# Ledger of designs, part 47: peptides against a protein of PDB entry 3PBP

Target 1, 203 residues: chain A of PDB entry 3PBP
Amino acid sequence: LNEKDLNLILNKSLVMYESLDSTTDVIVKRNVIKQLQFVSKLHENWNSRFGKVDIQKEYRLAKVQGPFTINPFPGELYDYTATNIATILIDNGQNEIVCVSFDDGSLILLFKDLEMSMSWDVDNYVYNNSLVLIERVKLQREIKSLITLPEQLGKLYVISDNIIQQVNFMSWASTLSKCINESDLNPLAGLKFESKLEDIATI
Target 2, 203 residues: chain A of PDB entry 3PBP as posed
Amino acid sequence: LNEKDLNLILNKSLVMYESLDSTTDVIVKRNVIKQLQFVSKLHENWNSRFGKVDIQKEYRLAKVQGPFTINPFPGELYDYTATNIATILIDNGQNEIVCVSFDDGSLILLFKDLEMSMSWDVDNYVYNNSLVLIERVKLQREIKSLITLPEQLGKLYVISDNIIQQVNFMSWASTLSKSINESDLNPLAGLKFESKLEDIATI

## One batch from the design tools (peptide)

Design b1_p28_1 (made by RFdiffusion4)
Fold by OpenDDE base, seed 2:
Structure b1_p28_1 (fold): chain B 203 residues (1-203), chain A 28 residues (1-28)
Amino acid sequence: as target 1 above (203 residues)
Amino acid sequence: LEEVRKQLEMRKKVGEYLIELQMEKEEE
């Protein structure tokens, strides 16, 4: 974590705070406020030289939010179980794709359309837990693991029985990234969300 | 801050677009 990352987190937390209104659930309000308070303190106390922050013990109890909601959830996958999850960077910023594998050999590529906060006070906190379906890739193999390399944008490596396959989705992810970063949705029109699957190695 | 706000808004819009695309595929 560096100063830039911290600033980003702070700004995200601020935006979340600003999104609160009179209709927002009290639990959500409390959680967002706590997150903002924590991040603000973290920012104020950040020592970039030493990478140290004085954090109150209370904030160490924060947990990752869950569960997530996938929209739409492929009907065929209702009978199957998720096996692996990976996050793939699509640019040098903060844009990423989430991939989930299932025991039927399917991969789903997902987009985080909403900013998720940490859970601070409430067990099983759920808010903005949306993941949007982009693409389903059927491998028809038992997926053992998902691997990503930070230096390889928009690439996912899938390890199954005796084979490593690469899923490359930069064909659409580059456009997606551009749309987000430039605040222009126009390039999405007509874009096909079809990833390239390639056999990389036999194990 | 404003840039982050814009990005988050765009992500939301992208999400909406993607959902619509999936719905269209199901109708096909």
Scores: peptide ipSAE 0.586, ipTM 0.931, DockQ to the pose 0.888
Fold by OpenDDE base, seed 5:
Structure b1_p28_1 (fold): chain B 203 residues (1-203), chain A 28 residues (1-28)
Amino acid sequence: as target 1 above (203 residues)
Amino acid sequence: LEEVRKQLEMRKKVGEYLIELQMEKEEE
C-alpha cells in the first residue's frame, strides 16, 4: 500500500458515499459510511515515510463480501465446482479481470462492473457483488493452478497436468481499458471477446 | 475524485453492455 493506492481507495469510498440516496438500504448506508470513516482516518494518519498507519481496533473487524454473483452464470457450469481464482491487471491503473477455473476444465473471465465495499457490521453483507461474464475458455483438462505475473498485463498462466498454457486476452482487454479510462463505450462496438490460448512449456 | 467517479460509472456501463452481449448469445 502506497500513497497513490490510499488516495484511490479514498476516492472510491467517497464516490460510494455520494451514491447514497433516499432509496438506499439502511444497512448499505451504514456500511458505506463506516468504510469512508475508516479510509478517511487512514488517509489522515498516513505516514508516508514509513508507509504505515495506526488502525483503530474497531476497523480491524471488517470482512470481505461474499458470495459473488456471476451474470450470467453459464448453465453448463451449474453442476461443476470452482477450483481456482485469479485477478489479472489489464492496465497500469486499476482495471482488472477476474478469472475463475472449474473442475470441468473451463475458465471464465469476469469483469467487476460495480465497486465492492468491505463488510463492516453485518454478517453476510452483500452489495455490489456483481461479476459479469466476458468469456468462457474450455481447456478440457484438470486445472491445478492459475498464475499471474505483475509485469505481464492481460496474461494468465494455467498449470494443468504437465503443461503450462498462457491465456492472453489483451486483444479485447486493451479496448476495454480504453473505454473505461476515456469514458467512451464506442470502441466496444463489434469487439470480439476471444482470448488467445498458447502452450508455453512442459513441466 | 471526478476521474474516479467517471471510471466507476463507465465500469457500470461496460458491465451492462457485456450482459446484453451474453443475453444476445443465449438467444441465438
Scores: peptide ipSAE 0.586, ipTM 0.930, DockQ to the pose 0.901
Fold by OpenDDE base, seed 1:
Structure b1_p28_1 (fold): chain B 203 residues (1-203), chain A 28 residues (1-28)
Amino acid sequence: as target 1 above (203 residues)
Amino acid sequence: LEEVRKQLEMRKKVGEYLIELQMEKEEE
């Protein structure tokens, strides 16, 4: 965690707070407020030199949200189990793609369309847990591991039986990143969400 | 802050677009 990351988290928390209105569920309101309070305190106490922050014990009770909702969830995958998850950066900012593998050999590439907060007040807090389906890649292999390299944007390495494959989705991810960063949806028109699959090595 | 707000809003819109694309595929 660095100052830039902290500022980003703070800003996200502020945006979430500002989105609250009279129609917002009370539990959501409290959760968002607690998160903002925590992040604000963290920001105030941030020591850039040492990277140390004194965090009160009460805030350590926060949990990661789950489960996520995938929209639409491929009907064919209802009978299969997720095996691996990876997050792939698509730019030098904060935009990323989530990949989930299944035991049928499928990969789904997912977009986080909503910002998720931590769970602060209640167990099993679920809000803004949306993941949007972009693409399904069928490998027809048992996927053992998903590997990402931070220096390689929009690339996912899939380790299966005796083979390492690369999934490259920069063909569409670059455009997606641009749309988000420039606040323009126009480049999405006609864009094909088809990743490139290449064999990298045989094990 | 404003930039972050815009990005978050755009992510929502992108998500909506992507959902629509999937729906269209299912209808074909």
Scores: peptide ipSAE 0.586, ipTM 0.931, DockQ to the pose 0.883
Fold by OpenDDE base, seed 4:
Structure b1_p28_1 (fold): chain B 203 residues (1-203), chain A 28 residues (1-28)
Amino acid sequence: as target 1 above (203 residues)
Amino acid sequence: LEEVRKQLEMRKKVGEYLIELQMEKEEE
């Protein structure tokens, strides 16, 4: 965590706070406010180089959100169980793709369209937990692990049996990141969301 | 702050577009 990251987290928390209104659920309001308070305090203490211990204690009380919703969820996967999850950076900013593997050998590539907060007070807190389906890749192999390399944008390595395969989705992810960063959806028109699969090594 | 706001808003719009795209594929 650096100053730039902290500023980003703070700004995200502020935007979330500003989105609160009279129709917002009370639990959500409390959670967002608590997160903003924490991040604000963290930011202040980071700049002052004081209060690190107290900040850490509060952070320990935070929990990850509960279940996520995939939209749309592929009907064929209802009978299968998720086995692995990975997050892949697609640019040098903050845009990322989430990948989930299933025990049928499928990979789904997902987009986080909403900012998810931590859970602060309530067990199984769920808000902005949606993930949008981009692409399904059928490997028809038992997926053992998913590996990402920070220096390799838009690339996912899949370990199955004795084979390492690379999933490269920069063909569409570069355009996606550009759209987000430039606030222009036009480049998405006609874009095919088809990743490239390549065998890298036998292990 | 404004830049972050724009990015978050754009992510929402991208999500909506992607959902629509999937719905169209299911109808074909």
Scores: peptide ipSAE 0.586, ipTM 0.931, DockQ to the pose 0.852

Design b1_p28_1_s1 (made by RFdiffusion4, then SolubleMPNN; from b1_p28_1, 14 letters changed)
Fold by OpenDDE base, seed 2:
Structure b1_p28_1_s1 (fold): chain B 203 residues (1-203), chain A 28 residues (1-28)
Amino acid sequence: as target 1 above (203 residues)
Amino acid sequence: MEKVKKQLETKKKVGEFLVKKAKEEEAK
């Protein structure tokens, strides 16, 4: 993502924010506000911290497809600002999990349950870029960056000021992948959506 | 086409399942 692309995303987010009124759905309001906060923070930090961050596929998708709707949006995160976004592959079929970090030190793991529409018609804004909450992970630290490695399925690296941590969610993501690929939801019954945290290195 | 359609429907159902689960957890 370049500065021009970021500005475009910011402008789109601003337009969406300005379109909010008293009749707007609460979920839509929350998502628009959070997206604007996220993009604004990225814009502010673009030259310093994010200049080297390969903005992951999600932000490129946000460029093309507009903002995402998170359902349900955790009420506790309403007053906090999104800081980073990452996409993690969970299989060779290119099923993926989206992760968003917040300035309270939380990570949310999200599932894309609907096909993303390329249509950015502001007048016909279909809030159909759906992201569904899977898990909230509380790290209780300032998250500086999120890193993924394509060869490491279901693993996210979280970088803070003093430590690199790995979030491993293959315990449930393997089952999720199987459900999608086989079109069978039965294995989801009783599945625990609990990721494993591991300290990798000190910084 | 049929396989893709089936996968899309499955993803939708997975989403519905997850939303329901999340709401149940929030209510506790």
Scores: peptide ipSAE 0.584, ipTM 0.910, DockQ to the pose 0.464
Fold by OpenDDE base, seed 3:
Formats: structure tokens, sequence, C-alpha cells
Structure b1_p28_1_s1 (fold): chain B 203 residues (1-203), chain A 28 residues (1-28)
């Protein structure tokens, strides 16, 4: 974690704090406030007290853990159970896609349209994290594991009993990244959200 | 701050776009 990264986290936390209103759950409010306080303290004491604190790791873990709401949820998946979850970076600016596998062999690619907060009260904190459906990939295999490589943006490796497959979604994720980074939605028009599936190895 | 705020707002709008698109696809 460097000063620039910490500043980014602080700014995100501030924006999240400012988004709180009367309709926000009390627990959510408390959690957001605690996060802001923590990050602010880290920022203030960055040069004096805190060495290399890996707050990013904890923040990333919080992003992968917790209750999620998927919108829309595919009707065909109502009777199936989620088996694996992974987060894939699509750029160096920390934009990411969430992937969830199901026991029917489906993989869904999801977008986090809202910022997630870290859990500061594990015993009582229930936060519904918003996830938006981008694409469903039907592999029709038992998915054992989802693997990501930090150096490979927009790529997911799916491990089944007999095969490793790569899901490459940079065809649309590059455009999505651009839209976010430039704050321009125009490039989304006509974009096809279709990932490339490739067999990598038989196992 | 302003840049980050704008990006977060953009993410929200992207989400809205994607939800609309996904619902349209489900209706087919």
Amino acid sequence: as target 1 above (203 residues)
Amino acid sequence: MEKVKKQLETKKKVGEFLVKKAKEEEAK
C-alpha cells in the first residue's frame, strides 16, 4: 500500500459516507463510519506511525465475503447452489468483476455497481452488496475451483474434474474499464458482453 | 475527491445500464 492507494481508499470511504441517508440501515451507517474513521486515521498517521499496512488485502477480502444481491438473478439458477466465488481485476485502477459458479455448471460474471464496505462488526453485520449480472456462461461441468492470476487482467481459470478452461472477458471489460475511468457511458452502446472460452489443459 | 466521486457515480450508472440490458435479455 502506498500513499496514493491510501488516498484513493480514503476518498472512496468519504464518498460512501456522504451517500448515507435516512433510509440507510443503522448497522450499515455504523460500519461505513467505522471504516471512514479507520482509513482517516491511517491516512493521518501514514508517515508517522503506520509502516506498510496491507489494508488492501483486508479490503479485498471484505469485497469477496458477505451477502450479495444479484440483479437480475437468473431464474434457472434459483434451484442451484453457488459453489465458488472469485474476483478478477480488469485494469490497474482496481476495477474488478466478480464471478460466481453454481452446481449446475453455470458461471455468472457480475459487476459491483456500488462500493462495498469492510465488515467491522462480524457478529451482527449483514450488508447486502449489490451485484449486477453481466453474463452467464454455461459450462455444464462440475466446477471445482476458480483461479485468477494477478498479472492476467480479465482472465478467469475454471478448474473442473478433467479440464482447465480460461474465460477471457477483456473483449468487453476493456470498454467497461474505460467507461468507469473516463466517466463516460457512451462506449457501452452496442457492446457485446460475450466472453471467450478456451480449453487450456486436460487434467 | 471529485474524480473519485465521478467514477463512483459512473459505476452506479453502469449498473443501471447493465440491469436494463440483462432484463431485456431475460425477456427474450
Scores: peptide ipSAE 0.584, ipTM 0.913, DockQ to the pose 0.864
Fold by OpenDDE base, seed 5:
Structure b1_p28_1_s1 (fold): chain B 203 residues (1-203), chain A 28 residues (1-28)
Amino acid sequence: as target 1 above (203 residues)
Amino acid sequence: MEKVKKQLETKKKVGEFLVKKAKEEEAK
């Protein structure tokens, strides 16, 4: 992360905060507020320490609140707790990947195969948040925050105690986007769902 | 309406594909 990227994250968080009103869900409000607090603190620390960011170990942004149906759910994660959730756009058509972090240092990348909005129109509100497992990324770090940047498709920034890492999944997400937009599944055959991990900055 | 419907159907099929793939990987 450079100063410009951090400013963009801060601005996005501010915009999200300002969009909160009386009709906003309490959980959403809480998450947005916590995110803003975290990013603001990060920004303050960045400015004060000439490029060094000290992230307080105790700051947890959001608890993932369900109900989420993850299929298949990785058996290894049954004993672990979800710590963060992020949504990453993969195209301009609003196709997105959901990422959930766990306290074991794992990230799972998930696909929304069913639109939640469609369930709202059904008389029997079955809140089925169907999420399908795409990839598990093992970072073996305490994940403090998940950050997405505006206009950076298929990129997730993972903040831990000592490092900021970028997860880039456009290698497969571009194909996935194409499949959805063109209504053709053929390009999925043989596709490797392996994201690229890159160190961005040391903290 | 038709385009949106088609996309929703495609997403469902993508999900089915991914579930199948994940199960195959767990079985290895």
Scores: peptide ipSAE 0.586, ipTM 0.912, DockQ to the pose 0.362
Fold by OpenDDE base, seed 1:
Structure b1_p28_1_s1 (fold): chain B 203 residues (1-203), chain A 28 residues (1-28)
Amino acid sequence: as target 1 above (203 residues)
Amino acid sequence: MEKVKKQLETKKKVGEFLVKKAKEEEAK
């Protein structure tokens, strides 16, 4: 985590705080406030004794923690169980795609349309983390693990019993990244959300 | 601050777009 990243997190937390209104759930309000306080404290102490607090790891872990609401949820997957979750960076600005695998061999690629807060009250905090379906990829294999490489944007490695496959979604993720960064939705029109699947190695 | 706010708003709109698209594809 560098100063720029911390500032970004702080700004996101501030925006979330500012979005709070009278209709916001009390628990949500409390969690957003606690997150803002935490991030603010980290920012204040950035130059102090806290060496490289690998806040990214804890923050990433918090972001991947449920509960999740997937919209729309593929009807075919109601009878199946999620097996793995991964987050894939699509640019250097921290835009990311969430991937969930299921025990039927499906992968779903998901977009986080809302900022997720850390859970500060684990026992009582029920926040639905919003995820939006982008694409479903059917591998028809038992998925053992999902691997991402930080230096490889928009690439997911899927490990099954006998093969490593790469899912490359930069064909659409680059456009998505641009839309977010430029605050322009026009490039989404006509965009095909079709990832490329490639066999990398047999194991 | 303003840039981040705009990005968050854009993300929300992207989500709405994607949901609409997914529903349209399911209806075909």
Scores: peptide ipSAE 0.586, ipTM 0.914, DockQ to the pose 0.896

Design b1_p28_1_s2 (made by RFdiffusion4, then SolubleMPNN; from b1_p28_1, 13 letters changed)
Fold by OpenDDE base, seed 4:
Structure b1_p28_1_s2 (fold): chain B 203 residues (1-203), chain A 28 residues (1-28)
Amino acid sequence: as target 1 above (203 residues)
Amino acid sequence: MEEVKKKLETKKEVGKFLIEKAEKKEKE
């Protein structure tokens, strides 16, 4: 998450929080509060020198009660801690991919199959920020930060100790975007969800 | 409103597709 993305998520969470009223379902209210708390902690930790957000407890809590669930969660990452999160736009229609980094050097690319903002208008919808696993990328490096550029669709910059790497997932994200926008899943059949990793610069 | 609903349903279906794909990979 760059600061801007985190702020965006925070703002969205705040908007959702502010939308809570006396008629809001208790479960929904609780989930929104938990989401806001989670994002706030992320924001605090992002500003902290140690950049390690213990997202796991929040995700475990989130699995049971929290705003974010990852399905399927890679079993190999169960013992590792999430360190960074970023949202990457894949088109101009606001379709996005969520990326989470872990302290083992793994990146997971995630799809939001449920949007909280749209689900609030549906009666009896318990908003789970459902995140669906698309791809796991193993960098085998300590990930310090994730950077996205709004003008660069489907690209994620990963900053490690001495290297900036670009993860480009437009190879599959363009098709995914098309499927969503056209409401046709046929092009997903046979699609390989393999991102391209390139070294951009040595620091 | 109809377009938004359609997009939402499509996203749900995409999610199901991806989950099914992941589950198949774990069984292989």
Scores: peptide ipSAE 0.590, ipTM 0.909, DockQ to the pose 0.458
Fold by OpenDDE base, seed 5:
Structure b1_p28_1_s2 (fold): chain B 203 residues (1-203), chain A 28 residues (1-28)
Amino acid sequence: as target 1 above (203 residues)
Amino acid sequence: MEEVKKKLETKKEVGKFLIEKAEKKEKE
């Protein structure tokens, strides 16, 4: 990650923020705002000469907006707190993966097997937040932020204290997308749900 | 509407598949 890359991320984050309107999901709004805040802070503190960023503030989510039902929920994570949530598009047809980070450094990749309904009317709150576990990725780092780029399908950027990592799950997500769009589950047989981790930058 | 319904049903089936897979992994 260099200054040019950071500028690109910032610009994209700004575009995402500007696209927010009254029809945007509150979870999406929150995520975009938090991403923008973090990236903006990174940009402000970017030392292009040394390729370093001083991260003085934590931009973690206090709590993932829920309730969510995750099945199965990893038993090991019951004692940990969710720190970030992100939604990653896997195709142009609005198929998406949900990612949740935990304070133990774990990422879980989740599938929405049911359409999520959100009601903000407390008196008639009906929610269907069914999520299915696809993969758990253990980073063993404090995850500060999750960043997605709209033009990069099936990619998640994880920002920790000293490193930015990319999680790429298109190896399985492309097949998943195809299965959904074609209403054929046969290609899921034998599919490995293993994402690729790559270090992008040291910060 | 029919296409949307089909997609929703497919997602449900995908979910079931993934749950079964995850449960098998926990037992191993």
Scores: peptide ipSAE 0.589, ipTM 0.910, DockQ to the pose 0.354
Fold by OpenDDE base, seed 1:
Structure b1_p28_1_s2 (fold): chain B 203 residues (1-203), chain A 28 residues (1-28)
Amino acid sequence: as target 1 above (203 residues)
Amino acid sequence: MEEVKKKLETKKEVGKFLIEKAEKKEKE
């Protein structure tokens, strides 16, 4: 992600914000506002925090699909700034989880419920990336980077100052993947969306 | 094409399910 790409995302988010009117659903309004706030904070902190974030793949998705909204956005994270983003494969197909880190040490795991072609606003061909909150993981550490390995499904490596931690969400992601692939949501009932956190190495 | 459409609809439904679940957690 470069400054130009971030500016583009910001501009798209602003356009979306400006498109909000009295007829817009309250949930949509909230999501757009939160998105704008998120992107604005990213933009403000771009030079200081994101210069090292290889956001290329995730932002390519954002670039292609437009601004993203997180629903619901945790109220506690409203005052915090996103620091890293990663995409984690959960199967050998196309199903993936998006992870965003914040400067409070929180991770949010997100689901892409809409594809590129679905606009939030039927009247405005503004493509929004819809991201749905699955889980919040509080690490209480400054997150320096997020790493994924293609051969390791449903695993995220979190690098902080002195430790590498693994977030393993295959406990629920395997079920989620099956539900999507088989078009059966029944197994989601009663499923606990709780990831396993493990210390891997001290640095 | 039908399989792709079905998958897209399923993802949408999954999203709705997750939103509802998250909203319930915030109320607790």
Scores: peptide ipSAE 0.589, ipTM 0.908, DockQ to the pose 0.471
Fold by OpenDDE base, seed 2:
Structure b1_p28_1_s2 (fold): chain B 203 residues (1-203), chain A 28 residues (1-28)
Amino acid sequence: as target 1 above (203 residues)
Amino acid sequence: MEEVKKKLETKKEVGKFLIEKAEKKEKE
């Protein structure tokens, strides 16, 4: 990912935003706005915050798979801006969780329930790039970056000004992975989607 | 192809489950 690629994504997001009118579906409108806010923030902070972070997987969501919709979008986050995105592998079979951070210090963990394809058509946006809310984690910190390690399944590292924290999903992600791979949803019944947060290091 | 289709359908059902769970929580 480079500045040129970010500019391209930003321009596409702007075009989608400009296409919004009074007849646009509320969900579509919200998601387009959030996509634009996210990309704008990434662009603005690229050199200072993200220059050393490999965000290729995250870029894939924006560039290759197109913009995403979040269902349901948490109402409390409507007025806040998305700041970072990360994709976390939960097994060796390519199942993954998407995480988005917001400027209120919240993280949302999301599931891709549909195959994403690159689409910049607002009318098809909701149907092609679906993300489903699993969990909201409130850190109440300014999140600078999100880091994932491919060898560490179901783990996300959150970097703020003075601390690195680990979010561990494996309490529920192992079950989710099994359900997907075995095509059996029975184990989801009664499953608690509560991630573990741990302090790793102070900066 | 069949395995891929099965996984895709499973993912859709997982999504539905999660949405229903969220809606239930909002009503409580």
Scores: peptide ipSAE 0.588, ipTM 0.908, DockQ to the pose 0.434

